# Ledger of designs, part 47: peptides against a protein of PDB entry 5HB3

Target 1, 150 residues: chain A of PDB entry 5HB3
Amino acid sequence: RQMQDRCMSEYNQRIRNAPEGSIDPFRMACYKIIGRCDLSNRSLDGLQTDVNDWIWLQFNLARETDRSLELAGESYGLAELQASIREIGLKHFPKTAAEDTNGSFGMFFYLQILAGMFEQAIAYLYPFSYVDAVHFAIALTYYGLLRPVD

## One batch from the design tools (peptide; aimed at target 1 K91 H92 N102 M107)

Design b1_p29_3_s2 (made by RFdiffusion4, then SolubleMPNN; from b1_p29_3, 19 letters changed)
Fold by OpenDDE base, seed 2:
Structure b1_p29_3_s2 (fold): chain B 150 residues (1-150), chain A 29 residues (1-29)
Amino acid sequence: as target 1 above (150 residues)
Amino acid sequence: NREKEHDLLYELYEKVKEELNKELKELLA
């Protein structure tokens, strides 16, 4: 919680003081994932649609209302939710860049992140945007959410 | 096309929200 608050505070400060897109991808990843910040600054390629922004904001709002519950959920895991997300992903989201006609890969990425499916999310994102995947992986690893690979 | 996408994503959101709430409620019960 303290880390989230700090990230949010820094994010708010930077969005006020820095031009859009001037924040490095690593820092942006920290703000978005740890701080649960909005998409005021774009950092992911392919996440530039209004639809993606709207959904992301809705998820943020939903999580902010039950912060205590969220922390518990992250600690114990959400098996049923994750199973549902996997199923939905297989049915409705692109598996390759060639299948991505509307840039929806980012939505599935964020959905997985929200559900604590960090390793799977990064693996999914990599073929679409290797740079973003690397930055998110670094960020998640830094905060102990992703296991380092030898 | 965009409208259909919105509908699909919204449905997904609602489903995820419902499942999340359900599981979290169970964990804290």
Scores: peptide ipSAE 0.018, ipTM 0.454, DockQ to the pose 0.028
OpenDDE base, seeds 1, 3, 4, 5: peptide ipSAE 0.018, 0.017, 0.017, 0.018; ipTM 0.432, 0.439, 0.417, 0.455; seeds 1, 3 fail the geometry check

Design b1_p29_3_s3 (made by RFdiffusion4, then SolubleMPNN; from b1_p29_3, 17 letters changed)
Fold by OpenDDE base, seed 3:
Structure b1_p29_3_s3 (fold): chain B 150 residues (1-150), chain A 29 residues (1-29)
Amino acid sequence: as target 1 above (150 residues)
Amino acid sequence: SREAEHERLGELFKKVEEELNAKLKKLLS
């Protein structure tokens, strides 16, 4: 709590006194990750990041607790993130192998897995590769990540 | 090529990132 308060104080001071985009990218990352500062913008400008880094950040910044219960900093619920991923999936990713023109189905599968959407990820993968879907289902079950079907 | 594929995927993720940030801003407004 004390560290978060100090981080927030420093962040607020710097955003008031420094030109936009002039803060060191690594320092900005620390403010966002540790201090939970200004989570409305989760881009890591000025850093060389890949898909893994970006989704890792989104996952780490997510909270399962209600925002109203957060005592310090800001929160973005895992449920909201998962809902957003579903919507993005419907908009930008193929539904069937016939729609897959650029091989992007694997990326959406990966996003769902990283967001903890295991059942949905397997269901999505099945029409593209039933063998892989079955293998992932077995593996996820072994690690206790899949829920038993009623 | 492999590099071309990575570039295409990168562009897609940029769109995803923008959309997620927009949704987050709306939620926090």
Scores: peptide ipSAE 0.109, ipTM 0.646, DockQ to the pose 0.040
OpenDDE base, seeds 1, 2, 4, 5: peptide ipSAE 0.021, 0.021, 0.020, 0.070; ipTM 0.462, 0.440, 0.456, 0.617; seeds 2, 4 fail the geometry check

Design b1_p29_3_s4 (made by RFdiffusion4, then SolubleMPNN; from b1_p29_3, 16 letters changed)
Fold by OpenDDE base, seed 1:
Structure b1_p29_3_s4 (fold): chain B 150 residues (1-150), chain A 29 residues (1-29)
Amino acid sequence: as target 1 above (150 residues)
Amino acid sequence: SREAEHERLYELYKKEEEELNKKLKELLS
């Protein structure tokens, strides 16, 4: 808590007083990750990142257990991450095989798996590849990651 | 904004789509 308060103080000071682009992007990343500053912006500006870096960041920023200990407005949980992925899916990825003009269904399947959205991932994959969906369902069930159908 | 971030993320994923698809095929094989 003390560290977070210090980070927030420094972040606020720098964001208000420093010229645009003058702050070290790595320092800003530290404020975001360690201090949980400005979680409304979940991107690391000024850094070259890939999808693996992004997902790592999102999981680190996602906290479910100690929201009450976070500063006001600086909370982000797994539920919000999953909601964001759903929204991205609805907007940018094919919903059926007939809509798949770019062959991008695999990317969205992968994102859902990484975010722990296993049931939704399998359901999504099913119309694109029945066999693969079944195989993944079996595997996920074996490892206790897939919930039984209600 | 949230929408702008979603657009950025989509573009990021599109750049890595070929590599991810390759890895996915390996995982499924």
Scores: peptide ipSAE 0.024, ipTM 0.523, DockQ to the pose 0.555
OpenDDE base, seeds 2, 3, 4, 5: peptide ipSAE 0.020, 0.017, 0.020, 0.020; ipTM 0.407, 0.356, 0.466, 0.430

Design b1_p29_4 (made by RFdiffusion4)
Pose (drawn by RFdiffusion4):
Structure b1_p29_4 (pose): chain A 150 residues (1-150), chain P 29 residues (1-29)
Amino acid sequence: as target 1 above (150 residues)
Amino acid sequence: MDAIEARFNELAAEGIAAAAHLWPAIMAE
């Protein structure tokens, strides 16, 4: 309780609202991770990072809590992470084979799998490659990670 | 199962590489 309060406040007063270009980029990153500061802006600004670093941060900052009482601030768990993956799908990725030329649909399928969006990930992949979708569903069903119809 | 896993890794890697032009836009989310 103490450390979360001190770390959150320290980050707001003496880093976010501090002179720009003064604070080490990696240090700000360490605070965002350790203290989960500013879950509203889950980015690694000031660092030479790629899409995998961004993806990792989304999960790294995610935490699951019992759905019984409040958290300090806004919650960020698998549910919120999935909601974010969904909007990225509509905005940046195609739904039909006609919309895809480079083979990028595979990235969104990969994102949905990471987020545990198994039903949606298989349904998304089938139009691009029914063969792979069929077999990935078999792999998931074998371990019990695919909700079938009654 | 091994074949499915190998295919999954190949498909994921190819998908990420193919989406490289979207990376800056995705990272701005």

Design b1_p29_4_s1 (made by RFdiffusion4, then SolubleMPNN; from b1_p29_4, 14 letters changed)
Fold by OpenDDE base, seed 5:
Structure b1_p29_4_s1 (fold): chain B 150 residues (1-150), chain A 29 residues (1-29)
Amino acid sequence: as target 1 above (150 residues)
Amino acid sequence: LEEILKRLEELSKKGLEAAKHLWDAIMAE
């Protein structure tokens, strides 16, 4: 906790007082990850990241613990991450096979699976790849990750 | 499990490659 408090203090100080461009982006990333500073801003300014980097960051920032147990003043849980992924999907990814031109649906499926959005992931995949959707549905059901329809 | 993971990897890899530019655009917003 002492480390987190220090991180928060330094983060806030630097954000407010440091000249533009003087802050090391990697240091800021450390403050965010370790200190859990400014979790409302889940991007890393000054760093180029891919989807895997992004999702890794989100998982590191996400906590399954209750907000009351969060050591930092801010919390970001799995539910919020799932909501973010959902919003990204709605805005940027194809919704039907007709809208898909290059197979980008796979990325969104991937994100949903990683985030534990199994039912939604299968439902999303179905119009793009029937065979794969069924295959994943069977497997996920077998492992108890997908709830069968009542 | 190995089979499903393999399929997931294949599908995701294809998707990641296809949507690389899309993701960049997403992050730029």
Scores: peptide ipSAE 0.289, ipTM 0.843, DockQ to the pose 0.718
OpenDDE base, seeds 1, 2, 3, 4: peptide ipSAE 0.274, 0.273, 0.271, 0.287; ipTM 0.834, 0.833, 0.834, 0.841

Design b1_p29_4_s2 (made by RFdiffusion4, then SolubleMPNN; from b1_p29_4, 14 letters changed)
Fold by OpenDDE base, seed 5:
Structure b1_p29_4_s2 (fold): chain B 150 residues (1-150), chain A 29 residues (1-29)
Amino acid sequence: as target 1 above (150 residues)
Amino acid sequence: MEEIQKRLEQLSQQGLEAAKHLWEAIMAE
């Protein structure tokens, strides 16, 4: 708590007072991660990140807490992350095998798996790779993560 | 599980390479 408060204070101070272009983006990233500052902006300004960096950040920022208990005054949990992934999928990733020209479906499948969207992930993968979808379905079922329809 | 994990890594890596430019566009929105 004390560390978070200090990070938030420093974050806000630097945002307001630092000369343009003088802000260390890595330092600001640390404040964001530790202090949970400005959760409405879940990106790291001034840093190029790949999908793994992005998803790692999302998981670090996501908390299953009531909004009233959130220091930042905003709520961001797994549900919001899942919603974001869903939106990304709808806008940018192929919906069918016929739309897939370069194999990008694997990335969206991966994101869904990481976010615990197992049923959706399997359903999505099925038209792209039947064999893989079946194997993943079996494995997920074995570990109690997939809920087959009775 | 190990085999499944390996396959997941393969699919994700292939997807990452395929979606590299797409991801940049996604993050720019």
Scores: peptide ipSAE 0.235, ipTM 0.824, DockQ to the pose 0.711
OpenDDE base, seeds 1, 2, 3, 4: peptide ipSAE 0.216, 0.220, 0.218, 0.232; ipTM 0.814, 0.819, 0.817, 0.822

Design b1_p29_4_s3 (made by RFdiffusion4, then SolubleMPNN; from b1_p29_4, 17 letters changed)
Fold by OpenDDE base, seed 4:
Structure b1_p29_4_s3 (fold): chain B 150 residues (1-150), chain A 29 residues (1-29)
Amino acid sequence: as target 1 above (150 residues)
Amino acid sequence: MEEILERMEKLFKKGLEAAKYLWDDIMSE
């Protein structure tokens, strides 16, 4: 708690008072991760991040804390991450094979798998790559990650 | 099972490469 409070204090102080361009983005990232500062902004400002960096950050920020102890608006868990991924998918990724021009569907499939959205991931992949969807469904079922609908 | 994992990895890599520019656009919003 004390460390978190210090991180929040330093984070807020730097955001407010630091000259523009003087903020070490890596340091700010550390404060965000350790202190869970400004969870409404789940990006690393000043850092060029790829999808792996983004998803890594999301998982680090997503903590199953006792929701009863989290102040309203500061809760960010797996469910919220999954919701974010769903929204990204709906907005930016192809919904049908006809809309797919370059194979970007694989990234959305990847994000869903990482977030544990296995059923949704398989359902999404199915129209793009039937064979892969079936193989992955079998594998996920084998590992007990996919529940077959009776 | 190893073959399935290899296919999955290949699909992920292909997807990541294909969507690189798309991701930049997503993050710019």
Scores: peptide ipSAE 0.296, ipTM 0.863, DockQ to the pose 0.754
OpenDDE base, seeds 1, 2, 3, 5: peptide ipSAE 0.288, 0.275, 0.279, 0.287; ipTM 0.860, 0.854, 0.856, 0.859

Design b1_p29_4_s4 (made by RFdiffusion4, then SolubleMPNN; from b1_p29_4, 14 letters changed)
Fold by OpenDDE base, seed 3:
Structure b1_p29_4_s4 (fold): chain B 150 residues (1-150), chain A 29 residues (1-29)
Amino acid sequence: as target 1 above (150 residues)
Amino acid sequence: MEEILKRLEELFKKGKEAAKHLWEAIMSE
């Protein structure tokens, strides 16, 4: 608790008082990860991050913590991450094979798999690659990760 | 199972390259 309070204090001080562009983004990332500071902003400003860096950060921030220990409105767990991925998909990724021009569907499929959205991932992949979708569905079922839709 | 994982990795690799500019746009919002 003392460490978290210190992290929060330092984070807030830097956000308020540091000149624009002078903040070390890696230090800010440490405050977010360790101190869980400002969970409403889950991006690393000033860092060029790829999808792997982004998803890694999201998983580190997504904790099943006692909601009583977090400030109201700052809870971030797996469900919120899944919601974010869904939103990204709806806004930015192709929904049909006809909309896909370069194969970007693979990234969204992978994000869904990592987030445990297995049913949605298979359903999404099917129109782009039915063979792969079937193989992955079989594998996921074998491991008990797919629930038959009743 | 290893083959399936390999296929998944390949799909992600292709997807990552294809969506590079798209991802930059997403992160800029």
Scores: peptide ipSAE 0.348, ipTM 0.885, DockQ to the pose 0.745
OpenDDE base, seeds 1, 2, 4, 5: peptide ipSAE 0.341, 0.338, 0.345, 0.347; ipTM 0.882, 0.881, 0.883, 0.885

Design b1_p29_5 (made by RFdiffusion4)
Pose (drawn by RFdiffusion4):
Structure b1_p29_5 (pose): chain A 150 residues (1-150), chain P 29 residues (1-29)
Amino acid sequence: as target 1 above (150 residues)
Amino acid sequence: SAEALSDEFWSLYKEKESTFSAFFNTLFS
């Protein structure tokens, strides 16, 4: 309780609202991770990072809590992470094979798998490659990670 | 905030798109 309050306040007063270009980029990153500061802006600004660093941060900052009481601030768990993956899908990725030329649909399928969006990931992949969708579903069903119809 | 995060993801993804496209074309061939 103490450290979360001190770390959150310290980050707001003496880093976010501090002179720009003064604070080490990695230090700001260390605070955002350790203290989960500013869950509203989950980015790695000021660092040479790629899409995999961004994806990692989304999961790294995610935490699951019992759905019984409040958290300090806004919650960020698997549910919120999935909601974010869904909007990236509509905005940046195709739904039909006609919309895809480079083979990028695989990235969105990969994102949905990471987020545990198994039903949606298989349904998304089938129109691009039914063979791979059929077998990935077999792999998931074997371990019990695919909700079937009654 | 959600829009900015999506734009950040997409900007980073475009830098590596060719690598991911080659990988996924090989995987889903």

Design b1_p29_5_s1 (made by RFdiffusion4, then SolubleMPNN; from b1_p29_5, 21 letters changed)
Fold by OpenDDE base, seed 4:
Structure b1_p29_5_s1 (fold): chain B 150 residues (1-150), chain A 29 residues (1-29)
Amino acid sequence: as target 1 above (150 residues)
Amino acid sequence: SLDKEHEEFAKLFEKVKEEYDKKFRELFS
């Protein structure tokens, strides 16, 4: 908590006093990740990132911060991440097997699983790969992660 | 904005899409 408060204080001071783009991108990343500063902008400007970095960042920023303890007015949690993944799915991933030209459905399935969207992930996978969807459904049920629809 | 983040994801994903598609095909095969 003390470290987070310090990071926020330093971030605010630097943003106010430093010219735009003068702050070390890695330092900015630290302020964002540790201090949870400016969570509305989750891009790391000035850093070469790949899709894995993007995924990592989203999950690290989506901390289960007890909303009651986040003094910062902007909360970004699992619910917001899940909403973001849903929107990404609607915009950038195939909805049906007929739309799947490159086999990208697997990535969206993976993202949903990572975000704990198990029921939605299985439902999404089913029309693309029936056998795999059933297999994952059984596995998730076995581990108590999937609630059987009565 | 969420839209900008999603756009960034899309750009990054397109770079690795073929690799992931291959990996997933191998897993589902």
Scores: peptide ipSAE 0.171, ipTM 0.735, DockQ to the pose 0.752
OpenDDE base, seeds 1, 2, 3, 5: peptide ipSAE 0.124, 0.162, 0.045, 0.037; ipTM 0.702, 0.722, 0.563, 0.513

Design b1_p29_5_s3 (made by RFdiffusion4, then SolubleMPNN; from b1_p29_5, 21 letters changed)
Fold by OpenDDE base, seed 2:
Structure b1_p29_5_s3 (fold): chain B 150 residues (1-150), chain A 29 residues (1-29)
Amino acid sequence: as target 1 above (150 residues)
Amino acid sequence: SLEKEHERFAELYEKVKDEYDAFYRKKFA
């Protein structure tokens, strides 16, 4: 917590007092990652990032913790992440096999798995790849991550 | 905002969509 408090303090101080363009974007990224500063903005401006970096950041910032322990006054947990993944899916990914032209369903399946949305992920994958959906379902069940239904 | 973050994802994904789609298609075919 001491480190987090320091990061928050330095982040706020630099945002308010530093000349424009003088802030090291890598330093700001560290404050965001370690200090969980400004969780409403999860984009790393001024850095060359790719989709993997974005994914990594979203999942690393998501915490299943008591909101009372959040210093920033903002909460970003697994529930919010899962909601975001659902919305991204609805807007940017195929809903049926007929809509899939490039195999884009795989990325959405991947995101759902990372977010722990196992039942939804399997249900989504099933119409695109029956065999893979069954295999994943078996594996997830074995590890206690998927509850079998009648 | 959530919408801005979602749009950021879409932007970044579009840059690599063809590569990832090809990979996943091969893996899940």
Scores: peptide ipSAE 0.289, ipTM 0.766, DockQ to the pose 0.843
OpenDDE base, seeds 1, 3, 4, 5: peptide ipSAE 0.270, 0.269, 0.283, 0.274; ipTM 0.757, 0.757, 0.762, 0.759

Design b1_p29_5_s4 (made by RFdiffusion4, then SolubleMPNN; from b1_p29_5, 21 letters changed)
Fold by OpenDDE base, seed 5:
Structure b1_p29_5_s4 (fold): chain B 150 residues (1-150), chain A 29 residues (1-29)
Amino acid sequence: as target 1 above (150 residues)
Amino acid sequence: SMEREHAEFHELYLKVKDEYDEYYRKKFS
């Protein structure tokens, strides 16, 4: 909490005193991740990000903070992130092996895993590769990431 | 490598990212 407050204070001072766009992108990332500063803008301009870095960032920024402390009324949490990934997936990724022309199913599977959508990821992978789906299900269960469906 | 596979799907990633950003903007608009 003390570090977060310090980050917010430094962020506010720097934004007021620094020319627009002069803040180092890595420093900006630190203010967003650690300080939860200005989460209305979740883009990291000037950083080259791949899918791993991007989804990791979104996952961390989507963490539920004590809503009482979020002055900006930020309502975009993990549930909203996961819902968005689902919707995007339904639009851009194959649903079955017959629809998969480019092997893009792996990307969506990977995105779902990184977004913590483990049950959905396994269910998605199943029609493409039964064996792989079972192996991942076993592994995820072993690590306590899959909950048994009651 | 996983990195090479991601490079092959970089265009798809960019589409996903852009659409995600749009969903985010719509929610806060």
Scores: peptide ipSAE 0.266, ipTM 0.778, DockQ to the pose 0.041
OpenDDE base, seeds 1, 2, 3, 4: peptide ipSAE 0.013, 0.255, 0.260, 0.023; ipTM 0.285, 0.765, 0.770, 0.400

Design b1_p29_6_s1 (made by RFdiffusion4, then SolubleMPNN; its pose is not in this set)
Fold by OpenDDE base, seed 4:
Structure b1_p29_6_s1 (fold): chain B 150 residues (1-150), chain A 29 residues (1-29)
Amino acid sequence: as target 1 above (150 residues)
Amino acid sequence: MEEELRKALEELEKANKELGKKIIEDVSS
């Protein structure tokens, strides 16, 4: 906790007081991750990131903690992450096979799987790739992650 | 066949990368 508090303090101090261009984005990223600083901004400014980096960050920032211990508006857990993924899906990914032009459905499927949205992921994948959906469904069921539908 | 598959995968990777950037930009705004 002391380390986290220190990270938060340093993060806030640097954001407010550091001369322009003097901030090490990697250091700031470390503070954000360790200290869970500024959870309203779940991105790594000044860093070249891809979707994998983004999702990794989301998971690292997502915590199931007592909400009473968090500052108002800074609650970020799995539910919020899942909500974000749903929103991303609605905005950026094909909803039907006919809309798929570049095979991006796989990425959204992947994101849903990572977020534990297994039923939704399989349901989404099914119209795009029946075979893959079945394979994943079997696997997920085997591991007890997917609820079998009668 | 392997070469064709490789090319297809590369194109897919490129597309995914571009989409990823778009997503990040959107959620970061």
Scores: peptide ipSAE 0.201, ipTM 0.692, DockQ to the pose 0.793
OpenDDE base, seeds 1, 2, 3, 5: peptide ipSAE 0.195, 0.192, 0.193, 0.196; ipTM 0.685, 0.681, 0.686, 0.686

Design b1_p29_6_s3 (made by RFdiffusion4, then SolubleMPNN; its pose is not in this set)
Fold by OpenDDE base, seed 5:
Structure b1_p29_6_s3 (fold): chain B 150 residues (1-150), chain A 29 residues (1-29)
Amino acid sequence: as target 1 above (150 residues)
Amino acid sequence: MEEEERERLEKLEEANKELGKKIIEDVRS
């Protein structure tokens, strides 16, 4: 708690007082990740990140802390991350095999799997690759991650 | 066949990289 409060204080001080462009983006990232500062802004300004870095950041920020303990008043958990992935899917990924020009369906499948959206991931993959969808469904069922529809 | 598959995978990787940038930009907006 003391560390978080210190991170918040330093984060706020730097945002208010630092000249434009003088803030180390990596240091700001550390405050965001460790101190959970400004969770409404889930981007790392001034850093070039790929999808893997982005999703890693989202998972680190989406820690289900007791909503009662989040001083920032903004709760960002797994549910909010999953909602974000759904929105991204609707905007940026093909809905059918006929719309798939670049084979990008695999990335959306990957993001859904990482976010624990197993049923949706399999349902999405099925029209693109039947064989792969069945194999993943079997594996997920074996590990108890996919609920078989009785 | 291996070269064609490699080229296909490279194109897919590039497409995914560009898509990743668009996703990140959209979330920032």
Scores: peptide ipSAE 0.244, ipTM 0.754, DockQ to the pose 0.765
OpenDDE base, seeds 1, 2, 3, 4: peptide ipSAE 0.239, 0.239, 0.241, 0.242; ipTM 0.752, 0.745, 0.752, 0.753

Design b1_p29_6_s4 (made by RFdiffusion4, then SolubleMPNN; its pose is not in this set)
Fold by OpenDDE base, seed 5:
Structure b1_p29_6_s4 (fold): chain B 150 residues (1-150), chain A 29 residues (1-29)
Amino acid sequence: as target 1 above (150 residues)
Amino acid sequence: SAAEEAARKKKLEEANKELGKKIIEDVRK
């Protein structure tokens, strides 16, 4: 708590008082990750990141705790992240094999798996690659992560 | 051929990289 309070204080001071462009983006990232500062902003300004860095950040910022227990006063759990991934899927990824031009379906499958959306991930993958979908379904079932369809 | 497959994989990786950037920029808005 003491560390978090210090991080929040320094973060707020720098964001308000520092000259434009003088803030170290890595320092600000540390305040966000460790201090849980400004969780409404789920990105890191001034840093070049790829999708792997982005998803790593999302998981680090996410908490599966009750809002009442969140020290930062802001809550963003796995459910919200899953909702964001669904939205990203609708906007940026092919819905059917016929719409797939670059084979990008694999990335959306990957994001869904990371977010624990196993049933949806398998259902999505099935029309693109039947064989791969079956293999993943078997593996996920073995580990107790996939619920059978009724 | 193995060379053709490698080329296809490289193309996919590049496409995914660009798509990743697009996604990140969209989420920031």
Scores: peptide ipSAE 0.244, ipTM 0.773, DockQ to the pose 0.724
OpenDDE base, seeds 1, 2, 3, 4: peptide ipSAE 0.232, 0.234, 0.238, 0.237; ipTM 0.766, 0.764, 0.769, 0.770

Design b1_p29_7 (made by RFdiffusion4)
Pose (drawn by RFdiffusion4):
Structure b1_p29_7 (pose): chain A 150 residues (1-150), chain P 29 residues (1-29)
Amino acid sequence: as target 1 above (150 residues)
Amino acid sequence: SEELQDEFWSLYKATEAEMVAFLKDFLSS
């Protein structure tokens, strides 16, 4: 309780609202991770990072809590992470094979799998490659990670 | 939210060819 308060306040006063270009980019990153500061802006600004670093951060900052009482600030768990993956899908990725030329649909399928969006990931992949969708569903059903129809 | 999505997309486009090649091998495995 103490550390979270000190770390959150320290980050706001002496880093976010500090002179720009003065604070080490990696240090700001270390505070965002360790203290989960500013869950509203889950980016790695000032660092040479790629899409995999961004994805990692979304999960790294995610935490699951019992759905019984409040958290300090806004919650960020698998549910909020999934909501974020869904909007990236509508905005940046195609739904039909006609919209895809490079083979990028695989990235969104990969994102949905990481987030545990198994039903949606298989349904999304089937139009692009029914063969792979059929077999990935078999792999998931075998371990019990695919909600079937009654 | 929009800024985070634009950052993801900009980073993805920078390495899209590599990511597509990796995922093609992954799906065919």

Design b1_p29_7_s1 (made by RFdiffusion4, then SolubleMPNN; from b1_p29_7, 18 letters changed)
Fold by OpenDDE base, seed 1:
Structure b1_p29_7_s1 (fold): chain B 150 residues (1-150), chain A 29 residues (1-29)
Amino acid sequence: as target 1 above (150 residues)
Amino acid sequence: MDKEHEELAELYKKVEKEKIEELKKWLSS
């Protein structure tokens, strides 16, 4: 808690008072990751990151720990991550095969799987690739990850 | 938020094929 408070203080001070371009992006990343500062912005500005870095960041920020230890307004868990993925899907990924102009359905399927949204992932994949959806459904069921649809 | 999501979506599209194959391998292991 004390460390988080210090990180938040330093983060806010730098954001408000530092000259443009003078902020060390790695330091800011440390404040975000360790101090959980400014969780409304889940990007690492000024850093060259790939998809793996982004995924890693999202999972690290999505902590299901004691929320009482987090500063007010700086809570972020799996539920919020899942909500974000849903929003991304609605805005930026095809909903049907007819809307798929770029063949990007697989990535959204992948994101849903990573976020533990197994039922939704299978349901999403089904209209794009029936065979693959069935195979994944079988596999997920085998591992006890897919809930039977009543 | 919308801009960030758009950039993310574009980034993911680039590695889609690779990640799907990796996922298939992982789930089959």
Scores: peptide ipSAE 0.025, ipTM 0.517, DockQ to the pose 0.358
OpenDDE base, seeds 2, 3, 4, 5: peptide ipSAE 0.023, 0.018, 0.024, 0.022; ipTM 0.467, 0.364, 0.512, 0.399

